# Designs tried in a protein design run: peptides against a protein of PDB entry 4M9S. Part 22

Target 1, 135 residues: chain A of PDB entry 4M9S
Amino acid sequence: SRGLVGVECITPYSYKSLAMALQRCVEVLSDEDRSALAFAVVMPPGVDIPVKLWSCVIPVDICSNEEEQLDDEVADRLKRLSKRGALLSGKRMPVLTFKIDHIIHMFLKHVVDAQTIANGISILEQRLLEIGNNN

## One batch from the design tools (peptide; made by RFdiffusion4, then SolubleMPNN)

Design b1_p11_5_s2 (from b1_p11_5, 5 letters changed)
Fold by OpenDDE base, seed 2:
Structure b1_p11_5_s2 (fold): chain B 135 residues (1-135), chain A 11 residues (1-11)
Amino acid sequence: as target 1 above (135 residues)
Amino acid sequence: MYPKPRILPVE
């Protein structure tokens, strides 16, 4: 019995209202947090993603070659997003992970520029290949 | 260098 993934058919009305609310939330973000949120569109929704994988796509301007600082900065951005309602859900144990909700992900697919999405995917793929080659 | 992300307004 394949469980009916209840496609919660968000009515167009509820979707529009939610989209407007989310847009307002996006508008008040810092440029850094908004950038992090935009690239969250490349992550699979409903999956707890480790910070290390988020760090592959979240832009960080910190020139410090310390890989440890990158993950911490990314984690801080994602934590800020998680504090803003339903944008992200964080888990601390057993590993620090963040999850994008299906509704938020669907919103991002509509509002994030197609070129940004394509770039984010390309960056993620490149970083995953680099990680795979270093193992 | 990461490309600058763009979020479009909900029309």
Scores: peptide ipSAE 0.302, ipTM 0.840, DockQ to the pose 0.566
Fold by OpenDDE base, seed 3:
Structure b1_p11_5_s2 (fold): chain B 135 residues (1-135), chain A 11 residues (1-11)
Amino acid sequence: as target 1 above (135 residues)
Amino acid sequence: MYPKPRILPVE
């Protein structure tokens, strides 16, 4: 049984203060970056996720059908989120990954629309199946 | 087509 590493019991007060701070950060995001953040709720928290997997769920309007350009645009969005209010943690080595913290993930589970969550999960599952069948 | 995601205000 992998013990749940004790999420430091953020006092309800600290949680509320953090949630208010996060809300302010969300309000000043662009529509695109806010959309990316909303779909981050479908990722497992505390895990370094490769950009390729993020690209499965982050909506990007690109004029090019080049998959490489999709990953680059997704990476740029995730980088912007990582610079704002610690919404994500980026790691460049050995592979570019982004991680959502448990606290941020918990926040998103409460504030992201239930239909958005359901759709995001469905999209992720479908894309993962497609990747798994092509390998 | 991705549905427009919505983030609700903290109550």
Scores: peptide ipSAE 0.302, ipTM 0.840, DockQ to the pose 0.550
Fold by OpenDDE base, seed 4:
Structure b1_p11_5_s2 (fold): chain B 135 residues (1-135), chain A 11 residues (1-11)
Amino acid sequence: as target 1 above (135 residues)
Amino acid sequence: MYPKPRILPVE
């Protein structure tokens, strides 16, 4: 299977086939990993994003308010997504980052509920402002 | 509390 990385041009037919394949991948995810994938739509595609910024939008039900545990749990979710059909690309050096592919991002823009997208953007903006004001 | 995200089926 040519990984998603090799698709330079998606025809409407290729898109439908790819969307069906991606839908099947989404259906087999846990509710938590599927939620993480849905909120990945708010990140810019093709950019290596640090885990700390992912933690601003990825919903995590942690028993601890420790920021380190949040980042670790987010990283674990993103790692699981990266193993499921190249939904994300992880990079370990110099800092652990994850990147969403343009094709996956385009898929998510079409299938993620508009209210979810709006909420995710609002949450990201709020958290970025908080980080910016604390520096 | 995060809103429960929905991924819609591709028609």
Scores: peptide ipSAE 0.300, ipTM 0.839, DockQ to the pose 0.559
Fold by OpenDDE base, seed 1:
Structure b1_p11_5_s2 (fold): chain B 135 residues (1-135), chain A 11 residues (1-11)
Amino acid sequence: as target 1 above (135 residues)
Amino acid sequence: MYPKPRILPVE
């Protein structure tokens, strides 16, 4: 997977070009995949995040309350995003994880609505507390 | 109910 490995310094021109390319990628996403991408802004960039933690913030409209189906559907969405440019980078071993790159995260911080960011953080915090209290 | 996320266009 050719992630945007190693752009330490983006010129304003490169940033504008990248932002336009990313905007085009966002426009052609399904509503579900675009929603998943928007909430990816609450994850720390450059960190391999397990699917279980992604499932805390990725909105899934599943008719079934089965946690296993939730993780599978979330994983499928994240896999689709990972195949569209450098939006995400997936690893299968040792555990299925996805990572958002710093550049994509910076783009999302700029274009995702502030209320969406706040809601995503609140949802993540709530779900992490629930996981922590059940252990 | 998840609030509908919004990604704004790059101006």
Scores: peptide ipSAE 0.303, ipTM 0.838, DockQ to the pose 0.578

Design b1_p11_5_s3 (from b1_p11_5, 4 letters changed)
Fold by OpenDDE base, seed 1:
Structure b1_p11_5_s3 (fold): chain B 135 residues (1-135), chain A 11 residues (1-11)
Amino acid sequence: as target 1 above (135 residues)
Amino acid sequence: SYPKPKILPVE
């Protein structure tokens, strides 16, 4: 699925209009999908990120300890987000990846609380270190 | 466990 075509906000009016539209999209999400979207703020915008890296920060409440099942659940959430208000862009080849558009990322930086952002970054850093040490 | 994320209302 395709996300929003990258456009930078250049006016306060454009920002307000986009923010209101995105807020409406966020309000109708499930708690799980909204949580996934919130933590997407820690990813660099405009980069195709493999599902494995998304799974480092996307919270999953109930799942097996199997990594494959975790990745599948995360992928399902990201797929739903990619179909809802163009919140993400998915790519299947060569590997399944998702990217957050710059404009969506800007929105998240303003609406996600600072503590959540800080926690997400800390979690991502820890998980990346673990991956790096095990390879 | 993951922290509970919050997305605040837009002004």
Scores: peptide ipSAE 0.056, ipTM 0.731, DockQ to the pose 0.601
Fold by OpenDDE base, seed 3:
Structure b1_p11_5_s3 (fold): chain B 135 residues (1-135), chain A 11 residues (1-11)
Amino acid sequence: as target 1 above (135 residues)
Amino acid sequence: SYPKPKILPVE
């Protein structure tokens, strides 16, 4: 697995200050939203990612095999995260997408368990191959 | 299924 490498950037904010603020935000999230945020680390930062691709890595526990329901549930989680400002940025038009900023991505790279990151990358790669083979 | 993510406390 090659994995996706995020681009790190220099921020005018103190990392410690940012990390502390973000940690407080993470602590008040539900378990499912916190999980969704963690797996955002596998996405390339600064890119508007369609919900379909997010659904490849965001864990969802639903009693349905319908892909549409999966995407809707993922979208709801990402929407909640986007309402917390810096965590994610949503865009409805032309296609519903969500983006993780470089700063948040840097935070996640530091705080998310290394095995979780590796697993997330592997899962994403596998799902992308499946999507590609179906086209 | 997906692994349960772990977000570590910020030091």
Scores: peptide ipSAE 0.058, ipTM 0.735, DockQ to the pose 0.599
Fold by OpenDDE base, seed 4:
Structure b1_p11_5_s3 (fold): chain B 135 residues (1-135), chain A 11 residues (1-11)
Amino acid sequence: as target 1 above (135 residues)
Amino acid sequence: SYPKPKILPVE
């Protein structure tokens, strides 16, 4: 595995080089982790997002319909992604959150299938609406 | 169910 270096300013050249590096990182991910990363594109970059909100869009097959199990599985996937360079950054306290960097987000916007992005946004919106209506 | 995501090659 290779670490990623943060870039403050992205030129076309820098982006291409970084994109190539990111592509190699993505290629070695498991199918499950790659899927999680793909759907991370629907989240706003630079924002600490609670795991519960991530669970709205991260595809997970769980043994039960328990939300707690879902959150744990999602958290595990996001943790693995956070260990792969700078794909995600996690904050453990006071609440477990994950953040996608703007640079990574820009990369994902270009490489994730457009229909996948659209579907992910739709799913997120629906789930957020449901959460909001239940409160 | 969730759609199957696809990550395309980097240009």
Scores: peptide ipSAE 0.059, ipTM 0.739, DockQ to the pose 0.633
Fold by OpenDDE base, seed 5:
Structure b1_p11_5_s3 (fold): chain B 135 residues (1-135), chain A 11 residues (1-11)
Amino acid sequence: as target 1 above (135 residues)
Amino acid sequence: SYPKPKILPVE
């Protein structure tokens, strides 16, 4: 409800140009990539997150039930997002990870609806517990 | 000025 104009941040980018670019990027994404971007809001900014943890919250309804195929599909989506401006940053070594920066995360907190954020957190918590119980 | 952000609902 407050919108981006009310957000205080330090960035090397022009704030107005960045906000406009991000809004345009969101508009041209496919539905599945836009959903993946929305759920990125539940990840801590500035942290390299392994693909397996991303797969806990990124919705996938196309691939088989095999974990390896799930991770590959999630990785493909995150790779596409990383090619769209500054949405995500990928890192291959030592393991494949993706990171959301603070500015993008602040943007998402204001444009992703509160219920989606709450749902994403709940899903992440549930699946992390499942992973922990299987170890 | 720039357009206001659109809310992203996810089903």
Scores: peptide ipSAE 0.059, ipTM 0.714, DockQ to the pose 0.110

Design b1_p11_5_s4 (from b1_p11_5, 5 letters changed)
Fold by OpenDDE base, seed 2:
Structure b1_p11_5_s4 (fold): chain B 135 residues (1-135), chain A 11 residues (1-11)
Amino acid sequence: as target 1 above (135 residues)
Amino acid sequence: PYPKPSIKPVK
């Protein structure tokens, strides 16, 4: 039987239905939104993360070096994800942040390939170091 | 360039 084996979580949804619903949500995403969702796995669940930090790992197909446009594009992707089965939760005030819930994060840990996770973490760490050194 | 992410089907 298909399912998200290894996920231990208290949920009002049945085990099978939750996994199937999430898989369906992922399957209907565009390639770019699916990529954004995949890299969301590197973020700590349950934490409101500023868009600036999301932009460190979310791949954006923009040739411009304008940082403002990059953050806006990332925000748009995250907003779309927040509208798709509550894959993310957004807050606009005081600053725009997005949060991945524990259940979604656990799902991603099971379905995102290990190399992508490792790469995402590495990229995030590198970008954070760069930000820290430039402050 | 970012690595190509992959999300596998639920098994």
Scores: peptide ipSAE 0.191, ipTM 0.797, DockQ to the pose 0.655
Fold by OpenDDE base, seed 4:
Structure b1_p11_5_s4 (fold): chain B 135 residues (1-135), chain A 11 residues (1-11)
Amino acid sequence: as target 1 above (135 residues)
Amino acid sequence: PYPKPSIKPVK
């Protein structure tokens, strides 16, 4: 299987080559996984983010409003992404988190449409405020 | 509902 290594781009050529490789990885994703990847752009790169926070922005169609089910579905999507050329990095201890690397994040900032990014940020901010107000 | 995202081709 083909994997990607997080290498810092030094030249425009290096970036384009890596971007093309990433594009091929994206093309083989399912629609739902590709959508999850797109919204990953709103997360800060290099930070281990708990699944609960990912669930604030990852679009999931579930039949119930149970948070556990939502988190599980989101986690499954993120796990699949982590298996596709290390698009994400998962960590299980002490809690399940996922991290987007800087190189992947830079790629997404280039290829994800501006409206999606803006919407994702807005949704994340709203959900974070809601969580904060409930605590 | 969540917006429908898109990923553009690399230039």
Scores: peptide ipSAE 0.199, ipTM 0.799, DockQ to the pose 0.609
Fold by OpenDDE base, seed 1:
Structure b1_p11_5_s4 (fold): chain B 135 residues (1-135), chain A 11 residues (1-11)
Amino acid sequence: as target 1 above (135 residues)
Amino acid sequence: PYPKPSIKPVK
């Protein structure tokens, strides 16, 4: 049987059906987009997060070392994820942001391996510290 | 280099 154990939110969809739908969405993603989705688990759910902060944890393999190009690539990946089911929600105004919902976040906590989560948190903490020190 | 992420199939 496919599904997640331990529902901590209210949804009109059955837990099992939603998990199966999300599993299918993950399976059809490109490797790059799936990597981006995996590291979304380190973000707090229900918060509109600016692309700059997403870029702290989203891996980019092939891109210029220019920060603007990195942010653009991250934004493109997040945009594709926002168009793929309910994986992310994007807002363009007043600032381009993306949000992970609680249900998706809970799903990721179950399916992303513990080492990836730990690494993502460590990277985010380091990058946030660097940003804070530069201001 | 970034760590390689893994998403497991739903059981």
Scores: peptide ipSAE 0.189, ipTM 0.794, DockQ to the pose 0.642; fails the geometry check
Fold by OpenDDE base, seed 5:
Structure b1_p11_5_s4 (fold): chain B 135 residues (1-135), chain A 11 residues (1-11)
Amino acid sequence: as target 1 above (135 residues)
Amino acid sequence: PYPKPSIKPVK
């Protein structure tokens, strides 16, 4: 039997059913989208995060070094995730943002390996420092 | 470069 052990949340879904559904969603993602989803675990849940901050942690392999193109590619990935099993929630106004729900975040905390989480946090911190120094 | 992420199967 598959499920989320030790998860505490209020949801209309059973933990077992939710975990199985999310597992199936993850399995059908492309490698790029699955990577983006994995690193979403480093973002605080329930907060509308600007695409610029997402671009600090979402891995991009096929994009040019132009910042505008990077943000567009990241936005496209996040949009695909928002359409697939409601893994993310997007808002266009006043600023394009994406949010990870508490339930999805709890799932990711259980299935994403600790090293990936640690690496993602380190990368985010480094990029935030760079942005801060360039202001 | 970004590290390769790992997502464990749900058990």
Scores: peptide ipSAE 0.184, ipTM 0.793, DockQ to the pose 0.682

Design b1_p11_6_s1 (from b1_p11_6, 5 letters changed)
Fold by OpenDDE base, seed 2:
Structure b1_p11_6_s1 (fold): chain B 135 residues (1-135), chain A 11 residues (1-11)
Amino acid sequence: as target 1 above (135 residues)
Amino acid sequence: PVYPKVLVPVF
């Protein structure tokens, strides 16, 4: 993960090659993991985001509405994405968080469907309001 | 809470 943080896309060529590499990386993901990655675009880049907030937007097919299982399933997806190297960076302490880097975020902004982005933002906002009102 | 369960075609 640290290796790509330093890649300033200084040249159009470097950008194109990186974009192609990222595209290939996305193409080999499962549909579930690819969807999780897509919704990562709604998160602010460079910020360690708690799994609870990720769970607001990451689509998961769970049989139970148990929040604990939701967070675990979301965490597993994000962990898988983090294992793909530069896609996400995980941090376990003090709280399990994941971060999307600026480069990946920029890539996603160009390749993720605009309606998906809009929906994801709307869902996130709604969930944040619900969390805020319940506190 | 209704979480998005449906895979939206993203790409």
Scores: peptide ipSAE 0.024, ipTM 0.580, DockQ to the pose 0.043
Fold by OpenDDE base, seed 1:
Structure b1_p11_6_s1 (fold): chain B 135 residues (1-135), chain A 11 residues (1-11)
Amino acid sequence: as target 1 above (135 residues)
Amino acid sequence: PVYPKVLVPVF
C-alpha cells in the first residue's frame, strides 16, 4: 500500500484539513493499533524500516517470548495501519519493511505526548545497542 | 523484551 506520498502542507488550511482527516482515521482504530501508531513517531520518516526494528518499540502482548511470533504480530499491526488512511506504507521486497511518511510523522509529533515519545526513543536506543552488541 | 504495557491514547 502507498502512504500519503506527495502530500505537502503548504497552507494553514491544508494542515487543518489533513489533521482532521488523520484524527478521524485514528479515532476508529483499536486501542492496540492506535498504540502502535503512536510509537511510530520514534522512527525516522521516509525510511523503509525492517519489521525487526519496528518490533523494538511496538507494544505487543504475546503469550511466548518467541521472536518470530513477535515479528508476525507487529507485522500484522503495521499492515492494518498501512490499509487505514495510508498511515504507513509497506514494501515486501527484498525484505518486509514499513515507512512512515513525513506528513504523518509531523502529525504524530503534535498529538503524541512528549513523555511517550521520550520513552519510545529510550526503548529504541536500548534495543539498538543490544542488537549491535550481539552482532 | 520489555515493551510498554500502557495503551497510549491519541487525541
Scores: peptide ipSAE 0.025, ipTM 0.588, DockQ to the pose 0.087
Fold by OpenDDE base, seed 5:
Structure b1_p11_6_s1 (fold): chain B 135 residues (1-135), chain A 11 residues (1-11)
Amino acid sequence: as target 1 above (135 residues)
Amino acid sequence: PVYPKVLVPVF
């Protein structure tokens, strides 16, 4: 069975209208939620990513050093983003995960500052190494 | 300790 790789040919026109709609959605976000959305660009699109990995890149101002509180705060931010249009898709089973769609990811690649993307990737790599060394 | 990283203007 040849899997139909559906080339979703996003026409440039649908992309422009979608980009305008997405830009408006981004403008009405809080500074915290907008920052969380920006760092979503470092995640691979179309993949269900566990909250623990999101917690490696989503900036949160938590006074508590409890790792459990960090994951909860990150999850709350991602849940808010998932409720605002099609920015993220959440799944609760078997583990709480969030996914960024290809279209949203492509939008973010164009609008998020290149240095921010580079910094986010560097942070993710560093924290993944730390997680790997603690196992 | 997961330090909150500085909010760089992303957009």
Scores: peptide ipSAE 0.026, ipTM 0.596, DockQ to the pose 0.041
Fold by OpenDDE base, seed 4:
Structure b1_p11_6_s1 (fold): chain B 135 residues (1-135), chain A 11 residues (1-11)
Amino acid sequence: as target 1 above (135 residues)
Amino acid sequence: PVYPKVLVPVF
Protein backbone atom coordinates (compact mmCIF):
# COMPACT_ATOMS: atom_id res chain seq x y z
CA SER B 1 0.00 0.00 0.00
CA ARG B 2 1.41 3.39 -1.00
CA GLY B 3 1.45 5.38 2.23
CA LEU B 4 0.49 9.06 2.47
CA VAL B 5 4.01 9.60 3.85
CA GLY B 6 5.16 11.26 0.65
CA VAL B 7 2.23 13.65 0.27
CA GLU B 8 2.90 17.29 1.03
CA CYS B 9 0.01 19.71 1.42
CA ILE B 10 1.62 22.81 -0.04
CA THR B 11 -1.60 24.61 -0.97
CA PRO B 12 -4.92 25.14 0.80
CA TYR B 13 -6.50 23.36 -2.14
CA SER B 14 -4.32 20.30 -1.65
CA TYR B 15 -5.14 20.29 2.03
CA LYS B 16 -8.86 20.54 1.37
CA SER B 17 -8.76 17.78 -1.23
CA LEU B 18 -6.77 15.53 1.06
CA ALA B 19 -9.08 16.33 3.97
CA MET B 20 -12.10 15.37 1.88
CA ALA B 21 -10.47 12.13 0.84
CA LEU B 22 -9.52 11.36 4.43
CA GLN B 23 -13.01 12.20 5.61
CA ARG B 24 -14.46 9.70 3.16
CA CYS B 25 -11.98 7.06 4.33
CA VAL B 26 -12.96 7.72 7.95
CA GLU B 27 -16.68 7.53 7.19
CA VAL B 28 -16.42 3.94 5.97
CA LEU B 29 -14.63 2.75 9.11
CA SER B 30 -16.42 0.84 11.84
CA ASP B 31 -17.22 2.80 14.98
CA GLU B 32 -14.44 0.97 16.81
CA ASP B 33 -11.80 1.67 14.18
CA ARG B 34 -12.93 5.28 13.86
CA SER B 35 -12.59 5.75 17.61
CA ALA B 36 -9.13 4.21 17.53
CA LEU B 37 -8.15 6.64 14.78
CA ALA B 38 -9.53 9.59 16.75
CA PHE B 39 -7.36 8.77 19.76
CA ALA B 40 -4.30 8.45 17.52
CA VAL B 41 -4.22 12.27 17.61
CA VAL B 42 -2.71 12.19 21.12
CA MET B 43 0.44 10.48 19.83
CA PRO B 44 3.37 12.48 18.50
CA PRO B 45 3.40 12.36 14.69
CA GLY B 46 6.29 10.79 12.81
CA VAL B 47 7.32 8.57 15.72
CA ASP B 48 7.22 4.78 15.76
CA ILE B 49 5.14 4.07 18.87
CA PRO B 50 5.09 0.58 20.45
CA VAL B 51 1.70 -1.13 20.68
CA LYS B 52 1.97 -1.11 24.47
CA LEU B 53 1.81 2.69 24.47
CA TRP B 54 -1.05 2.73 21.96
CA SER B 55 -2.97 0.43 24.31
CA CYS B 56 -2.92 3.21 26.91
CA VAL B 57 -5.27 5.40 24.85
CA ILE B 58 -7.01 3.25 22.22
CA PRO B 59 -10.54 2.46 23.44
CA VAL B 60 -11.00 -1.29 23.61
CA ASP B 61 -13.83 -3.27 25.12
CA ILE B 62 -12.12 -6.46 26.24
CA CYS B 63 -13.75 -9.12 28.39
CA SER B 64 -10.41 -10.24 29.75
CA ASN B 65 -8.07 -8.30 32.01
CA GLU B 66 -5.13 -10.00 30.33
CA GLU B 67 -2.69 -7.42 29.00
CA GLU B 68 -1.75 -9.70 26.12
CA GLN B 69 -5.31 -9.68 24.83
CA LEU B 70 -5.46 -5.91 25.11
CA ASP B 71 -2.29 -5.46 23.07
CA ASP B 72 -3.50 -7.95 20.45
CA GLU B 73 -6.87 -6.23 20.06
CA VAL B 74 -5.23 -2.81 19.84
CA ALA B 75 -2.73 -4.14 17.32
CA ASP B 76 -5.55 -5.55 15.19
CA ARG B 77 -7.31 -2.18 15.13
CA LEU B 78 -4.13 -0.35 14.23
CA LYS B 79 -3.36 -2.92 11.53
CA ARG B 80 -6.79 -2.32 9.98
CA LEU B 81 -6.15 1.42 10.02
CA SER B 82 -2.77 0.90 8.37
CA LYS B 83 -4.44 -1.08 5.57
CA ARG B 84 -7.23 1.44 5.02
CA GLY B 85 -5.83 4.44 3.19
CA ALA B 86 -2.51 4.18 5.02
CA LEU B 87 -3.94 6.08 8.00
CA LEU B 88 -1.10 4.59 10.04
CA SER B 89 2.24 3.03 9.20
CA GLY B 90 3.16 -0.22 10.89
CA LYS B 91 6.61 -1.68 11.49
CA ARG B 92 7.25 -5.17 12.82
CA MET B 93 10.96 -4.93 13.56
CA PRO B 94 12.51 -4.70 16.02
CA VAL B 95 9.12 -4.57 17.78
CA LEU B 96 5.61 -3.98 16.51
CA THR B 97 5.09 -0.23 16.25
CA PHE B 98 2.69 2.14 14.56
CA LYS B 99 3.28 5.69 13.39
CA ILE B 100 0.88 8.46 12.52
CA ASP B 101 2.03 10.73 9.71
CA HIS B 102 2.14 14.48 10.18
CA ILE B 103 -0.56 15.06 7.56
CA ILE B 104 -2.97 12.58 9.14
CA HIS B 105 -2.21 14.00 12.55
CA MET B 106 -2.90 17.53 11.33
CA PHE B 107 -6.20 16.34 9.88
CA LEU B 108 -7.19 14.70 13.17
CA LYS B 109 -6.32 17.82 15.17
CA HIS B 110 -8.95 19.68 13.14
CA VAL B 111 -11.73 17.07 13.19
CA VAL B 112 -11.43 15.33 16.57
CA ASP B 113 -13.33 16.95 19.43
CA ALA B 114 -11.12 19.09 21.67
CA GLN B 115 -12.40 17.42 24.83
CA THR B 116 -11.55 14.01 23.39
CA ILE B 117 -8.01 15.18 22.67
CA ALA B 118 -7.63 16.62 26.16
CA ASN B 119 -8.97 13.45 27.79
CA GLY B 120 -6.74 11.26 25.66
CA ILE B 121 -3.64 13.25 26.59
CA SER B 122 -4.55 13.11 30.28
CA ILE B 123 -5.06 9.35 30.13
CA LEU B 124 -1.79 8.84 28.27
CA GLU B 125 0.13 10.94 30.80
CA GLN B 126 -1.40 9.01 33.68
CA ARG B 127 -0.62 5.63 32.13
CA LEU B 128 2.95 6.64 31.33
CA LEU B 129 3.46 7.63 34.96
CA GLU B 130 2.06 4.29 36.09
CA ILE B 131 4.36 2.40 33.73
CA GLY B 132 7.30 4.45 34.98
CA ASN B 133 6.46 3.73 38.61
CA ASN B 134 6.11 -0.01 38.03
CA ASN B 135 9.52 -0.30 36.43
CA PRO A 1 -6.38 0.04 34.89
CA VAL A 2 -9.34 1.88 33.38
CA TYR A 3 -9.01 2.20 29.63
CA PRO A 4 -11.20 4.40 27.46
CA LYS A 5 -14.32 2.41 26.62
CA VAL A 6 -16.33 5.18 25.02
CA LEU A 7 -16.64 5.23 21.26
CA VAL A 8 -15.96 8.76 20.13
CA PRO A 9 -17.34 10.14 16.90
CA VAL A 10 -14.69 11.72 14.69
CA PHE A 11 -17.27 14.14 13.24
Scores: peptide ipSAE 0.027, ipTM 0.593, DockQ to the pose 0.072

Design b1_p11_6_s2 (from b1_p11_6, 4 letters changed)
Fold by OpenDDE base, seed 1:
Structure b1_p11_6_s2 (fold): chain B 135 residues (1-135), chain A 11 residues (1-11)
Amino acid sequence: as target 1 above (135 residues)
Amino acid sequence: PTYPKTLVPVF
């Protein structure tokens, strides 16, 4: 599915209209998918991010501590978001990636609480350090 | 590895 590629907010009216539409899309999400969307704010916009990196920050409550199930559950959540309101764009080749568009990212920066953003950044930084250290 | 397991309303 394609994200909101090429949509730029050029007027206050356009911003308000888009924000209202996005708010409506967020309201109809499940709690799990809404939480996943919130944490997407910590990713750089316009970049195809592998599922493995998304799994570092997307909240998942799995019964088993199996990491393999975590990546699959994260991928499923991101797929649902990509099909709803163009919140994300997915790419399957060469590897499964998801991208947040600039306009969606800008929206999230305004509506996600500051503590959640700070926590997500801290978690991502920690996980990236671990990956870089072969942990 | 530690992942956030608890879902909290964030909007």
Scores: peptide ipSAE 0.030, ipTM 0.642, DockQ to the pose 0.045
Fold by OpenDDE base, seed 3:
Structure b1_p11_6_s2 (fold): chain B 135 residues (1-135), chain A 11 residues (1-11)
Amino acid sequence: as target 1 above (135 residues)
Amino acid sequence: PTYPKTLVPVF
């Protein structure tokens, strides 16, 4: 919890206020939802990403290995994050997608652990290869 | 396929 307090980013007052607001929003998340938000940093910002691709990187503790259940659980987490407006933006049609905005993505790049980012990218790459090989 | 299941404390 201590690491973010010290970056007096000489950002415009508006950015500092936004960062503080975002920090408060993050603090009230469950551990699961906060972890999901962290892994959103591996996605390209400003792009509507299908739930199936989110499921490659969002950590989910499910008893079943069924992909359908995984997608549902991931979707529920992303929906909860989207209800907080600035964190994610969801679209239901034509396909269920979620998008991370550039400002949130930039925030996450500064606050998410570098090893977590590296792991997330590696996992995403691996899962995309698996999906590609199974088609 | 082993999906990420471990919650990472990030904040």
Scores: peptide ipSAE 0.031, ipTM 0.642, DockQ to the pose 0.047; fails the geometry check
Fold by OpenDDE base, seed 4:
Structure b1_p11_6_s2 (fold): chain B 135 residues (1-135), chain A 11 residues (1-11)
Amino acid sequence: as target 1 above (135 residues)
Amino acid sequence: PTYPKTLVPVF
């Protein structure tokens, strides 16, 4: 599937059409994958973000407290999103990263619940501080 | 410590 990265919404019509298409893509996601996509809005668009940082905000219900399992589960979700309509772009080298496109990010800013966004930002900030303090 | 994260509604 050709990623949306090369698409520019030049007109309101193009944006609306793209938004409708994206909405349909979102509707067919599982609840887990849809939630992961929602929290992708807290990441800066166009930046390759390591899985470790994604794991700070992506909701995961894991039975184990093992950090390795958390990162793997997050990576699997992000991989599924990258395959479904190119909602994300993954890179494997030098480390596994995912990037949200500007267009997708703009879409999410309009459709994701404001409280979800606020909570995601707060959680990210808190966990980044924790990572910074432990180093 | 890693802790479980709850799913949040999108809309």
Scores: peptide ipSAE 0.033, ipTM 0.633, DockQ to the pose 0.052; fails the geometry check
Fold by OpenDDE base, seed 5:
Structure b1_p11_6_s2 (fold): chain B 135 residues (1-135), chain A 11 residues (1-11)
Amino acid sequence: as target 1 above (135 residues)
Amino acid sequence: PTYPKTLVPVF
């Protein structure tokens, strides 16, 4: 059975209108939520990612060194993004996860600064190694 | 310790 890789041919015109709508949505975000959205570009699209992995790349200004508070603050940011249009999709079961859609991810690849993307990937890789070494 | 990273202008 050949899996129909549905090439969602986003027509350039639908992409332009969607890009304009998304740009407007991004402009009304707080600086913190906009930053969180930007770093979502480092995640693979269409995959349910646990909050713990999101916490590796989402910048949070938490005075507390408690890891539990970090995950909660990250989850709150991702929840706010999920409520603003189709920016993210959240699932609570079996584990709290968030997913970035292919269309949003493609938009972010075009508008997020290349150095920011590279930095985000490097940070994710570093923190994943740290998590792996602590197990 | 997960240090807060400075907000780089992303857009």
Scores: peptide ipSAE 0.032, ipTM 0.633, DockQ to the pose 0.041

